Peptides against a protein of PDB entry 6TME. Designs and how they scored, part 4

Target 1, 324 residues: chain A of PDB entry 6TME
Amino acid sequence: NRLKRAYIALQAWKKAFYSDPFNTAANWVGPDVCSYKGVFCAPALDDPSVLVVAGIDLNHADIAGYLPPELGLLTDVALFHVNSNRFCGVIPKSLSKLTLMYEFDVSNNRFVGPFPTVALSWPSLKFLDIRYNDFEGKLPPEIFDKDLDAIFLNNNRFESTIPETIGKSTASVVTFAHNKFSGCIPKTIGQMKNLNEIVFIGNNLSGCLPNEIGSLNNVTVFDASSNGFVGSLPSTLSGLANVEQMDFSYNKFTGFVTDNICKLPKLSNFTFSYNFFNGEAQSCVPGSSQEKQFDDTSNCLQNRPNQKSAKECLPVVSRPVDCS
Target 2, 324 residues: chain A of PDB entry 6TME as posed
Amino acid sequence: NRLKRAYIALQAWKKAFYSDPFNTAANWVGPDVCSYKGVFCAPALDDPSVLVVAGIDLNHADIFGYLPPELGLLTDVALFHVNSNRFCGVIPKSLSKLTLMYEFDVSNNRFVGPFPTVALSWPSLKFLDIRYNDFEGKLPPEIFDKDLDAIFLNNNRFESTIPETIGKSTASVVTFAHNKFSGCIPKTIGQMKNLNEIVFIGNNLSGCLPNEIGSLNNVTVFDASSNGFVGSLPSTLSGLANVEQMDFSYNKFTGFVTDNICKLPKLSNFTFSYNFFNGEAQSCVPGSSQEKQFDDTSNCLQNRPNQKSAKECLPVVSRPVDCS

## One batch from the design tools (peptide; made by RFdiffusion4, then SolubleMPNN; aimed at target 1 L79 S84 D105 N108; its pose is not in this set)

Design b2_p27_8_s2
Fold by OpenDDE base, seed 2:
Order: structure tokens, then C-alpha cells, then sequence
Structure b2_p27_8_s2 (fold): chain B 324 residues (1-324), chain A 27 residues (1-27)
């Protein structure tokens, strides 16, 4: 019965292919779905004597097509990996029936529409990768209420603010890069106790950085580059005891880059170029350390090469944003 | 089930490697 349902689903999907350049589905013929390329069977959890479709891996198949609603018949699937294809349309709501979903990777496709809220219905989901698509609209706050290990949202069309529920996330890696997120980083960010890597690159984020960033003791990568952030760097950044890679480049930051930030014990790369910083500690100067790399290019620093003109600096530096 | 676990471990390891390779392209 379960394999018959899987057969119906997989045949419907094959019919939904517009192009299969590597002939990946060429052997998708007959009732033996466990022999299909990219289809993986395993014993069912409720009855080990029954074989079911437990995983799909069609990564890098360059298949053009869409996901038909019949995929909801694959009720035993826990791993769904279909990245690096040319699938279009929306994620079917019928996938809510896949209650065993553990990893969902639809990255590097042509999916459109709002955030696939069906992903929120999966109680056991640990990995969500929807990057490199055309998903749009608001990010649902409920995504951060899930017990996810990783959340990949980068390279989409998401808009609006980052939800305050971000502080509830147990994820070690979160990417927001290359979207259209706006507003401030929520102060609740400091509550992300398991966070190792967070990337905000290339959004429309603005305002002051929250002081609570300094509470992210386990963070190794913090990238906030290519946004509209203003004010001084929070003094609490000295609390980032494990940060290795830090990037604040291409913003509108002002003030002094302090010794306490540049002397962070695990810091290997700190980029703060293309801002309006008017001073830096000696420990922040490029070439001051053999173990650390710094970039202070295109700021308002005195006696440093490749800085902005006085004409460009004066209007901004003379009117610093107070973040206190 | 050992067979199920082995399958999942293989697929997870593959997926992890692919994700790491793509993260390097974000820069």
C-alpha cells in the first residue's frame, strides 16, 4: 500500500518534469520505486518488515519542472534533497502529510511565492534550506519557534523586519544574506544561546546595532556587511569571546573602533571598511598583527591610506547618531 | 533500524558537504 502510493507520487512527479537533461528519471518505470534513481527506501518506523520511501536525493540533476500535489503521498519521507535544479512554482501544501520530515533542501531552484508555511507544520524538522530561490514577502515569526539546527534563507526576495522571535531560535547557523530585510536587528538576538554563525549581508537593515549582540558567546562568524547600519559599534562586542570572522563593511557606522574589539582572543579577520569611522585603536590598524587581518579602507581615519575625502566625511562625522 | 540509520547518515553527510561548499560561495 505505501509503495503503491509512492509509485503514484513519483509518476506524477515524472510527468511534471519539463526537462531532465541527465535522464535522472529514465529508470522511473514500473512498481519497484526503490530502484528509482534518487529514491531511497528503508524499513518503516512502525513496521520494520515494511519497506517505504524514506528519502529523496535529486541534488544537482538540473531538472526543470514543478512539484505536483501528489508528492503528499510520500508520507514516509524524512529527507527531501532537491537542490540545484530548475523546479518552479510553489511548495505544495500537500507536503504537510510528510510528518517525518527531518531535512528539507530545495535550495538553488526557481521557487516563488511566500515563505513555504508547510515547513512550519513538520514537527521533527531540523534543517531548512530554501536559499537561492525567489521566495518573497514576510518571514513568519514561527520559524524561530522550531527546534532547527540550521536556517538558510539567503538569496531570496524576503522583505519586512526580522522577527523578534529570533531570540527563541536554537539554530547554530542562520543566514539572511541577500534579501530585502529592513529595520533594526532585534534586541532579542542576544538570547540565541546556540548560535555559531549569523549572516546579514546585503539587506536594507538600519539603525544601531543592539548591545545584546555581545551576549553571543559562541558566535564564530558575524557578518553585517552591506546594510544601512548607523552609530558606533557597541562596546559590548568585547564579549564575543569566540568570534573569528567579523564584517561590518559597507555601512554608515561612525565613531571609534576600540582596542577591546580588535583584541578579541579568537578574532582572525575583522573588516570594517567603507564606513565613516573617525578613529581606530592601534590594534585595529592593518598590519599591526601577524595573526589578525584588518581592513580599514574608505573610512574617515586620520593618517591612513585610502580614506574618504574630508568633504565626504565632515557632514556625517559632525552629526553622529547617538545609539545610547 | 540500523539500515534506516545508515541511509540517513549517508544522506546527511552528503547534504552537509554540499551546504559547506555553497556557503563559501556567499562571499
Amino acid sequence: as target 1 above (324 residues)
Amino acid sequence: DPKRQALFEELREKAKKEREEEEEKLS
Scores: peptide ipSAE 0.287, ipTM 0.849, DockQ to the pose 0.728
OpenDDE base, seeds 1, 3, 4, 5: peptide ipSAE 0.145, 0.271, 0.271, 0.223; ipTM 0.789, 0.846, 0.837, 0.824

Design b2_p27_8_s4
Fold by OpenDDE base, seed 4:
Structure b2_p27_8_s4 (fold): chain B 324 residues (1-324), chain A 27 residues (1-27)
Amino acid sequence: as target 1 above (324 residues)
Amino acid sequence: DEEREKLFKELLEKAKEDKKKADELLA
């Protein structure tokens, strides 16, 4: 009996709760699991006459506890949403049995350990949100082989380089922000055919920006701020026909910010502050456009306010990194 | 199938709303 298995799983989970401030699991009593708060049942795909647990929604329940291995008995679950809780520990490997998993949201919890590789075992996964946790270690390259619509990794402890396989991703939104990623952005990034938004904020990324970024025709948001990027902005950025929000602030960029970038047709906000740019086109000057917002603060620009001193600029500007 | 699809759609919509609220709170 599939509901019996679900009962075992849910009761095990209830026992794994350390705190339930809103008494969410108060009605988790008896065999009728479909009446449990946050548990949703539907007819099974293989047999419409059989009712199964198809979804879990415990978002914003502020529950403290862990995920017990018995959750692997919820084999019919396609939607698992438990964000904004205080669950700790690791994601159980037993969840590999949940082969119908479609959306997995464990964001804003206290999970630790390496990337939950069990997520890679779900063939139909479309949405993965593990942000605002304490996951650590390397990002598995295989994550980008998944046919995901969105990948939220931000605010964790991931380290090492971004996998070259990123170019295989079909995701429209990818967030790397506020981790410990290092190295260069892979050149394969230009192959992300469905990419709309990508965020690299607050990592330890370095090197030159790859020219292939200019191939991201569908990107509307590109944020690479608060890293260690060097060199000039690629001239190929003129190819970002749909970019609306672009942020390169708080890096070590040098060179000239060109008209071709600042005159991008859909550009609404372009922030390149806190770098070492030594020139900008007139079209890049804040206030030069009513439709576009620019921030050129704290660069090495002449005749602009709030710039770095010559003493700060000279050592860097005089030794530009060659990205060719 | 229709009932399941309906349920999934409802759950997805709710999930999106919850996500939006969470993002707003965390911003």
Scores: peptide ipSAE 0.025, ipTM 0.577, DockQ to the pose 0.857
OpenDDE base, seeds 1, 2, 3, 5: peptide ipSAE 0.022, 0.020, 0.016, 0.023; ipTM 0.585, 0.546, 0.460, 0.575

## One batch from the design tools (peptide; aimed at target 1 S84 N108 R131)

Design b2_p28_4_s3 (made by RFdiffusion4, then SolubleMPNN; its pose is not in this set)
Fold by OpenDDE base, seed 2:
Structure b2_p28_4_s3 (fold): chain B 324 residues (1-324), chain A 28 residues (1-28)
Amino acid sequence: as target 1 above (324 residues)
Amino acid sequence: SEEEKKKLEEYLKKKEEEDKKRYDELHS
């Protein structure tokens, strides 16, 4: 019986709780698992006359504990939302049995170990949120072969380069922020046909920005701030016809910020502060537009306030990185 | 400098708060 298997799983999970401050699992008693707080039943896809556990929502329950392997008995679960808890340990590989998994949110927890490769086993996964954990090591290239709508990886301990397979992603939103990613942004980024938002904030990324970024016609948010990027901004950024929010602050960029970038038709906010830019077009000057906000603080610009000293600028500006 | 480091830390904290808000709204 499918509900009997769910009962075994949920009782094993209740036993794996170290703390339940809001008594969320207080009613997790008896065989009627569909009455359990945060457990949602629906008709089975293969037999509409049978009720199954189709969803879990324990968001914001502040539960301390771990995910036991018995959760693999919840074979009908399509929605698994357990964010903003204190769950620790690893994601059980037994969750590979949850072949209907559609949305997986374990964000804001205490999970550790490598990327949960069990997520790659789910054929119908559309939403993956593992942000605000302690996941570490390499990002598996295969994550971008998945037909995901959103990929949230931010605020973890991921290392190494961003996989070249990123260009295969169909995701509209991807976050890499606040990890330890290194190397260059792959040139294949321009192949992300559905991309609306991409965030690289606070990594160890370096090198020149690839020209292929200019192929991201649907991108509305592009944030590459707080990295080690060098060289000039690609002239192809003029192709970002829908970009609204753009941030290149806290890098090592040099050269001239052009009219073609600052006059982008949908641009609302463009921050390029804390770099080594040695010139900007008049259209890039803060206060030059009522509709657009610019920040040029702490660059190597002439006749602008709050710029770096000549002593700080000269060693960098005199040795520009050629990205051609 | 220590001042620039402090400014960066404040910036990153602000960005984290903004991102949390934005992406939590997307989850709703």
Scores: peptide ipSAE 0.303, ipTM 0.845, DockQ to the pose 0.603
OpenDDE base, seeds 1, 3, 4, 5: peptide ipSAE 0.027, 0.012, 0.014, 0.048; ipTM 0.592, 0.322, 0.370, 0.632; seed 4 fails the geometry check

Design b2_p28_4_s4 (made by RFdiffusion4, then SolubleMPNN; its pose is not in this set)
Fold by OpenDDE base, seed 2:
Structure b2_p28_4_s4 (fold): chain B 324 residues (1-324), chain A 28 residues (1-28)
Amino acid sequence: as target 1 above (324 residues)
Amino acid sequence: SEEEKKKLEEYLKKKEKEDLEKYNKLHS
């Protein structure tokens, strides 16, 4: 009986709660698991006459505890939403038995260890949210081979380089922000045909921006701020026909900010402050447009307010990085 | 400089707050 297996799993999970401030699991008593708060039943896909546990929603329950291996008995679960709790430990490998998993949200918890590779075993997964945890180590290249609509990785402890497989991703939104990623952005990024939003904020990324970024015709948000990027902005950025929000602030960029970038047709906000740019086109000057906002603060620009001193600029501007 | 470090820290806190607000809107 599928509901009997679900009962075993849910009772094991209740025993794994250290604190339940809102008494969310107070009614988790007896065999009627479909009446449990945050447990949702539906007809089974293989037999509509059989009722199964199809979803879990414990969002915002402030529950402290861990995910026990017995959760692998919830084999009919397609929706697993447990965000904004205090769950700790690792994601159980036994969840590989949840072959119907469609949406997996464990965001805003206290999960630790490597990337939860069990997520790679789910053939139908469309939504993966693991943000605001303590996941660490390398990102598996295989994550980008999955047909995901969104990939939320921000506010973790991920390290190493971004995999070259990123170009295979079908995701519209990808967040890398507030991790420890290092190295260059892969040239394969230009192959992300469905990409609308990508965020790299607050990593240890470095090197030149790849020219292939200019192939991201559907991108509306591109934020590469608070990294170690060097060299000039690629001239191919003029190809970003749909970009609305662009942020390159708090890097080590040099050279000239061109008219072709600042005149992008959908551009509403372009921040390039806290770099070493030594020139900008008149179309890039803050206040030059009513429709576009620019920030050129703390660069090496002549005749602009709030710029770096000659002493700070000269060592960097006199040794431009060639990205060709 | 210490001033640049302070500006960066303030910027990062602002971005973190904006991200958290976006998160809360998506998950509320």
Scores: peptide ipSAE 0.015, ipTM 0.362, DockQ to the pose 0.775
OpenDDE base, seeds 1, 3, 4, 5: peptide ipSAE 0.012, 0.014, 0.012, 0.014; ipTM 0.367, 0.378, 0.362, 0.389

Design b2_p28_7 (made by RFdiffusion4)
Pose (drawn by RFdiffusion4):
Structure b2_p28_7 (pose): chain A 324 residues (1-324), chain P 28 residues (1-28)
Amino acid sequence: as target 2 above (324 residues)
Amino acid sequence: EKEETEEELKEKLEEDKEELEEKLKEEL
């Protein structure tokens, strides 16, 4: 009995609810699971006459609990939204039985430990949001082999390198911000198709920017701020024909900022503050344009306000890194 | 509701970025 399996799964889950501030599971009684709050039923994909539990949505319920293995009985679920709860522990391996999983959002919870690799087992997965948890360790490179449209990893404790496989991703949005990733951005980044937004804010990345970034001609947001990148901005960045937001602030970049970048057509907000740039094109000057917003604070630029001292600048400015 | 959740997550990420920039300025 199909809905009985859903009943057992949801009752096993309620048992694990230690605190439910909004009494969200108060009506989770009896066998009519489709009437349970946050449970969403629909016709079976292969038979419109059969009723199935197809979605779970408890966004913002602030429920402290954990996900028991019995949730693996919800075999018809394709939507799972639990943003802003207090669900703790790990994602049960049994969730690999949820073969229709399409969008999985466990953002802003209390999950911990290694990357939830059960997500790799779902053949129809398109949206994966694990941001704002305590996941840590290495990132499974095979995650970029899945045909994900969206990968939100920001605000975890992930470490080590960006996988070389990133160029295989078909994602339109990828976020790595606020982890402990290290090393270089892979040269394969130029092979990412469909990419519109990529955010690296606040990691431990270094090395020079790969010239292959310039192949991302559909990118509208490129944010590499608060890392440790060195070298000059690659001249290939003129290929970012669609970039609207570009932020390289808080790095160790040196050299010139040219109009090759500052005159990009759709570029409206270009922040390159807190680097070691010793020259900039006139068109790159903040306050100079009514359409474009620039920020050059704390660089090594003559005749500009709030620059680094000459004492701090000359050692770094005179020793540029050979990107080789 | 979905759009409000997306906006809230985006605002939170902007706030984390601002707190990080403030911390980096204190180290300077």

Design b2_p28_7_s1 (made by RFdiffusion4, then SolubleMPNN; from b2_p28_7, 15 letters changed)
Fold by OpenDDE base, seed 5:
Structure b2_p28_7_s1 (fold): chain B 324 residues (1-324), chain A 28 residues (1-28)
Amino acid sequence: as target 1 above (324 residues)
Amino acid sequence: SREEIEKELKEEEEKKKEELKKELEKKE
C-alpha cells in the first residue's frame, strides 16, 4: 500500500517534468519504485517488514518542472534533496503529510511565493536549505523555534526584519545573505549558543550592531558586509574568542577599530573596508601580522593608502551615530 | 540500510556547508 502511494506520487511528479536533460526519470516505469533513479527505499520505522520510500535525491539533475500535490503521498520520506534543478512554482502544502521529514533541500531552483510554511509543520526537521530561489515576503518567526542544525535562506527575496526569535535558534549555521532584510539585528542574537557561522551579506540591515554579538562565543564566521550598519563597532566584540573570519565591509561604520578586536585570538581575516572608520589600532593595520589579514581600504583613516577623500569623510565622521 | 542512506546524505550536507563557507571566504 505505501509503495503504491509512492508510485502514484512519483508518476505524478514525472508528469510534472517539463524537461529532464539527463533522463533521470527514464527508468521511472512500473511499480518497483525502489529501483527508480534517485529514489531510496528503507524499512519503515513502524514496521521493519515493510519497505517504503525513505529518501529522494535528485540533486544536480537540471530537471525543469514543478512539485505536484501528489508528492504528499510520500509519507515515509525523511530525506528530500532536489537541489540544482529548475523546479518552479510553490512548495505544495500537501507535503505537510511528510511528518518524518528530516532534511529538506530545495536549493538552487526557481521556487517562488512566500516562505514555505509547510517546513514549519515538520516536527523532526533538522536541515533546511531553500537558498538560491525566489522566495519572498516575511520570514516566519517560528523558523527559529525549530530545532534546526542549519538554516540556509540566502539568495532569495525575503523582506522585513529579522525575527527576534533568532535567539532561540540552535542552528550552527544561518545564512541571510542576498535578501532584502531590513531593520536592526535583534539583540537576542547573543542567545544563539550553538552558532558557528552567520552571514548577513547584501541586505538592507541598518542601525547599530547590538552589543550582544559579543556573546557569540562559538562563532567562527561573522559576515555583516554590504548593509547599512552605522555607529561604532561594539567593544563587546572582544568576546568573540573563536571568530576566524569577520567582515564588516561596505557599511557606514564610524569610529575607531580597536586592538581588542584586531587581537582576537583566532582571527585570521578581518575586513572592515568601505566604511567611515577614522582610526585604527596598529594591530589592525594590514601587514602588521603574518597570521592575520586585514583590509582597511576606503575608510577615513589618516596616513593609510586608498582612503576616502576628506570631502566624503567629513560629513559622516563629523556626525557620528551614537549607539549608546 | 536507512542508516547508511542517512549517513551519506548527512555527509553530503556537511560538504555543502563547507563549500558554502569556501564561497563566502572567496568573497571576503
Scores: peptide ipSAE 0.103, ipTM 0.753, DockQ to the pose 0.075
OpenDDE base, seeds 1, 2, 3, 4: peptide ipSAE 0.044, 0.072, 0.023, 0.064; ipTM 0.713, 0.723, 0.650, 0.724; seed 1 fails the geometry check

Design b2_p28_7_s4 (made by RFdiffusion4, then SolubleMPNN; from b2_p28_7, 14 letters changed)
Fold by OpenDDE base, seed 4:
Structure b2_p28_7_s4 (fold): chain B 324 residues (1-324), chain A 28 residues (1-28)
Amino acid sequence: as target 1 above (324 residues)
Amino acid sequence: KLEEIEEELKKEEEEEKEKLREELDKLE
């Protein structure tokens, strides 16, 4: 019986709770698992006459504990939302049995270990949120082979390079922010056909921006701030027809910020502060437009306020990195 | 009736845990 299996799993999980400050699992008693708080039942997809546990929602429950391997008995679960808790340990490999997994949100917890490779085993996964944890090591290239709508990786301990497979991703939103990613942005990024938002904030990324970024016709948010990028902005950025928010601040960019970038038709905010830009078009000047906001603070611009000193600028500007 | 169901569920729990462990060991 599927509900009996679910009962075993849920009782094992209740035993794995160290703290339940809101008494969320207080009613997790007896065989009627469909009455459990945060447990949602639905007719099974293979037999509508059978009721199964189809979803878990324990969001914001502040529960301390771990995920026991018995959770692999919840084979009918398609929605697993346990964000904003204090769950620790690793994601159990037994969750590979949850073949209907559609949305997996374990964000804002205390999970550790490598990337949860069990997420790669779910054929129907569309939403993956593992942000605000302590996941570490390399990002598996295979994550971008998945037909995901959203991938949230931010605020973890991931390191190494961003996989070249990123170009295969069908995701509209991808976050890398606040990790330890290094190396260059892969040139394959331009192949992300469905990309709307991508965030690289606060990593150790370096090198030149690939020209292929200009192929991201659907991108509305592009944030590469707080990295080690060098060279000039690609001229191909003029192709970002739908970009609204663009941030290149806190890098080591040089060269001239062109009119073609600042006149992008949907651009509402463009921040390029805290770099070594030595010139900007008049259209890039803060206050030049009522419809657009610009920040050119702390560059090497002439006749602009709040710029770096000549002493700070000259060593960098005199040795521009050629990205061609 | 509820107590009988709970006892039966406990027996099934141990059997399913053992099966699950065996399956997990095969996946590792």
Scores: peptide ipSAE 0.038, ipTM 0.587, DockQ to the pose 0.013
OpenDDE base, seeds 1, 2, 3, 5: peptide ipSAE 0.029, 0.030, 0.032, 0.025; ipTM 0.574, 0.600, 0.577, 0.524

Design b2_p28_8 (made by RFdiffusion4)
Amino acid sequence: SAAAAAARAAALKAHIAAASATAMTKSS
Pose (drawn by RFdiffusion4):
Structure b2_p28_8 (pose): chain A 324 residues (1-324), chain P 28 residues (1-28)
Amino acid sequence: as target 2 above (324 residues)
Amino acid sequence: SXXXXXXRAAALKAHIAAASATAMTKSS
């Protein structure tokens, strides 16, 4: 009995609810699971006459609990939204039985430990949001082999390198912000198809920017701020024909900022503050344009306000890194 | 069936766009 399996799974889950501030599971009684709050039923994909539990949405319920293995019984679920709860522990391996999983959002919870690799087992997975948890350790490179449209990893404790496989991703959006990733951005980044937005804010990345970034001609947001990148901006960045937001602030970049970048057509907000740039094109000057917003604070630029001192600048400015 | 698939694809795009708009915002 199909809905019985859903009943057992939801009752096993309610048992694990230690605190439910909004009494969200108050009506989770009896066998009519489709009437349970946050449970969403629909016709079976292969038979419109059969009723199935197809979605779970408890966004912003602030429920403290954990996900028991019995949730593996919800075999028809394709949507799972639990943003802003207090669900703790790990994602049960039994969730690999949810073969129709399409969008999985466990953002802003209390999950911990290694990357939830059960997500790799879902053949229809398109949206994966694990941001704002305590996941840590290495990132499974094979995650970029899945045909994910969106990958949100920001605000965890992930470590080590960006996988070389990143160029295989078909994602339109990828966030790595606020982890402890280290090393270089892989040269394969130029092979990412469909990429519109990529956010690296606040990691421990270094090395020079790969010239292959210039191949991302559909990118609208490229944010590499608050890392440790060195070298000059690659001249290939003129290929970012669609970039609207570009932020390289808080790095160790050196050299010139040219109009090759500052005059990009759709570029509206270009922040390169807190680096070691010793020259900039006139078109790159903040306050100079009514359409474009620039920020050059704390660089090594003559005749500009709030720059680094000459004392701090000369050691770094006179020793540029050979990107080789 | 085709209509259901189209609706699902449109919902996914809307969700991605909404999630991206708040990509760096921790919700309450």

Design b2_p28_8_s2 (made by RFdiffusion4, then SolubleMPNN; from b2_p28_8, 21 letters changed)
Fold by OpenDDE base, seed 1:
Structure b2_p28_8_s2 (fold): chain B 324 residues (1-324), chain A 28 residues (1-28)
Amino acid sequence: as target 1 above (324 residues)
Amino acid sequence: MAARQKEFEEYLKKLIKEKSENYLVKPK
């Protein structure tokens, strides 16, 4: 009996709660699991006459605890949303049995360990949100082989390089922000055909921006701020026909910010502050446009306010990085 | 089967009311 298995799983989970401030699981009593708060039942796909647990929503419950292996008994769950809790430990490998998993949101918890590779085992997964946890280690390349709509990885402890398989991703939104990723952005990034938003904020990324970024014609948000990028902005950025928000601030970029970037047709905000740019086109000057916002603060620009001193600029500007 | 799967997925989506719209902010 599927509901019996669900009962076992849910009771095991309740037992794994250290704290339930809102008494969310107070009614988790008895075999009628479909009446449990945060538990949603639906007709099974293989037999519409059978009722199964199809979804879990414990968002914002502030529950402290862990995910016990018995959760693997919830084999009919397609939606698992438990964000904004205080769950700790690792994601159980037993969740591989949840073959119908469609949306998995464990964001804003206290999960630790490596990337939850069990997520790779779910053939129908479309949404993965593991942000605001303490996941660590390298990102498995296989994550980008999956047909995901969104991949939220921000605010974790991930390190190493971004896999070259990123170009295979069909996701519209990918977040790397506030991790410890290092190395260069892979050139394969230009192959992300469905990409709308990508954020690299606050990592240890370095090197030159790949020219292939300019192939991301569907991108509306590109944020590479707070990294260690060097060299000039690729001229191919003129290809970002749909970019609205672009941020390169807090890097080590040099060179000239060109008209072809600042005059991008959909550009609303372009922040390139806190770099070592030594020139900018008139179209890039803050206040030059009523429809576009620019920030050129703390560069090596002449005749602009709030720039770095010559002493700070000269050592960097005189030794430009050749990205060719 | 594919059509039913889609319907099922859409139905399940309606069960989830609270989604974070801003991924750079902790869910509230």
Scores: peptide ipSAE 0.173, ipTM 0.747, DockQ to the pose 0.433
OpenDDE base, seeds 2, 3, 4, 5: peptide ipSAE 0.105, 0.026, 0.022, 0.039; ipTM 0.715, 0.715, 0.674, 0.694; seeds 4, 5 fail the geometry check

## One batch from the design tools (peptide; made by RFdiffusion4, then SolubleMPNN; aimed at target 1 K126 S172; its pose is not in this set)

Design b2_p29_4_s4
Fold by OpenDDE base, seed 4:
Structure b2_p29_4_s4 (fold): chain B 324 residues (1-324), chain A 29 residues (1-29)
Amino acid sequence: as target 1 above (324 residues)
Amino acid sequence: AKILSLEELEKYREELRKKKIEELKKEFS
């Protein structure tokens, strides 16, 4: 039966533990898997008279080990939360049998290898968190074809370009931060109709910002700091009617920061420090507003404190990148 | 650790989601 399969899976997993400092699996003994710490049972969706393992919650258990292929026997699991452990290895392909997977959180572990493509096989997946691991290689474009509410990829080893399919994403939150992504932000980004928060912090992204960013009318957080972006800020950023937090710091931007950006109605924090901007509107000056915070540090602005020297500015400002 | 009804399971899911949202806010805001 289903619980017997679950027993086999959970015992295999217990055997795969190298360290269990909180003795989380101490009571993982016997056939009554529903009594296991971190294991949650519920009536099966196809037969309410049958009890199945529906969820795993081992968050913050500090368990060292790996995920054995026998976990594929947990076919009724919809919730899999095992963040803040020390699990290593790869995500087993056998998890493709968990067709009810709804939320998958393996964040803050020691997983390695390419993107866990098994996540793409789950038709009902709504939440994916694989941040703070050592996943590497290219991001599969198919990830953005899925109807996900949230996609957390930050603090991994992903490289190559961001897929053009990003525009198809229905996610409200997407994090790319602290990877090795390169190339330009796709123009299709403007098609992310449900996007509220997106962070690109600390990658190798470059080129001009696409004008289509201005179409993200629902975005409240946009952080593109610590990259290699060039050119001027798109004038279309005036379309970000709901943006509250915006950060373009630590790039190679040039040009003039306009009123249309700094006077955005919901803007609370706008950081554009450590660039090569050579002008800003009065509305962008730190201290000009009580409701908004600005940081213009380390640019090429005149009559402002803490700016770059002429020697540093002239080579860049004199050769502006044309993004038109 | 527990046997939950479908309703209770959903409630538990919502609680987990709430915690995740709070964590994200702390991390990036």
Scores: peptide ipSAE 0.383, ipTM 0.915, DockQ to the pose 0.671
OpenDDE base, seeds 1, 2, 3, 5: peptide ipSAE 0.348, 0.324, 0.376, 0.135; ipTM 0.905, 0.901, 0.912, 0.632

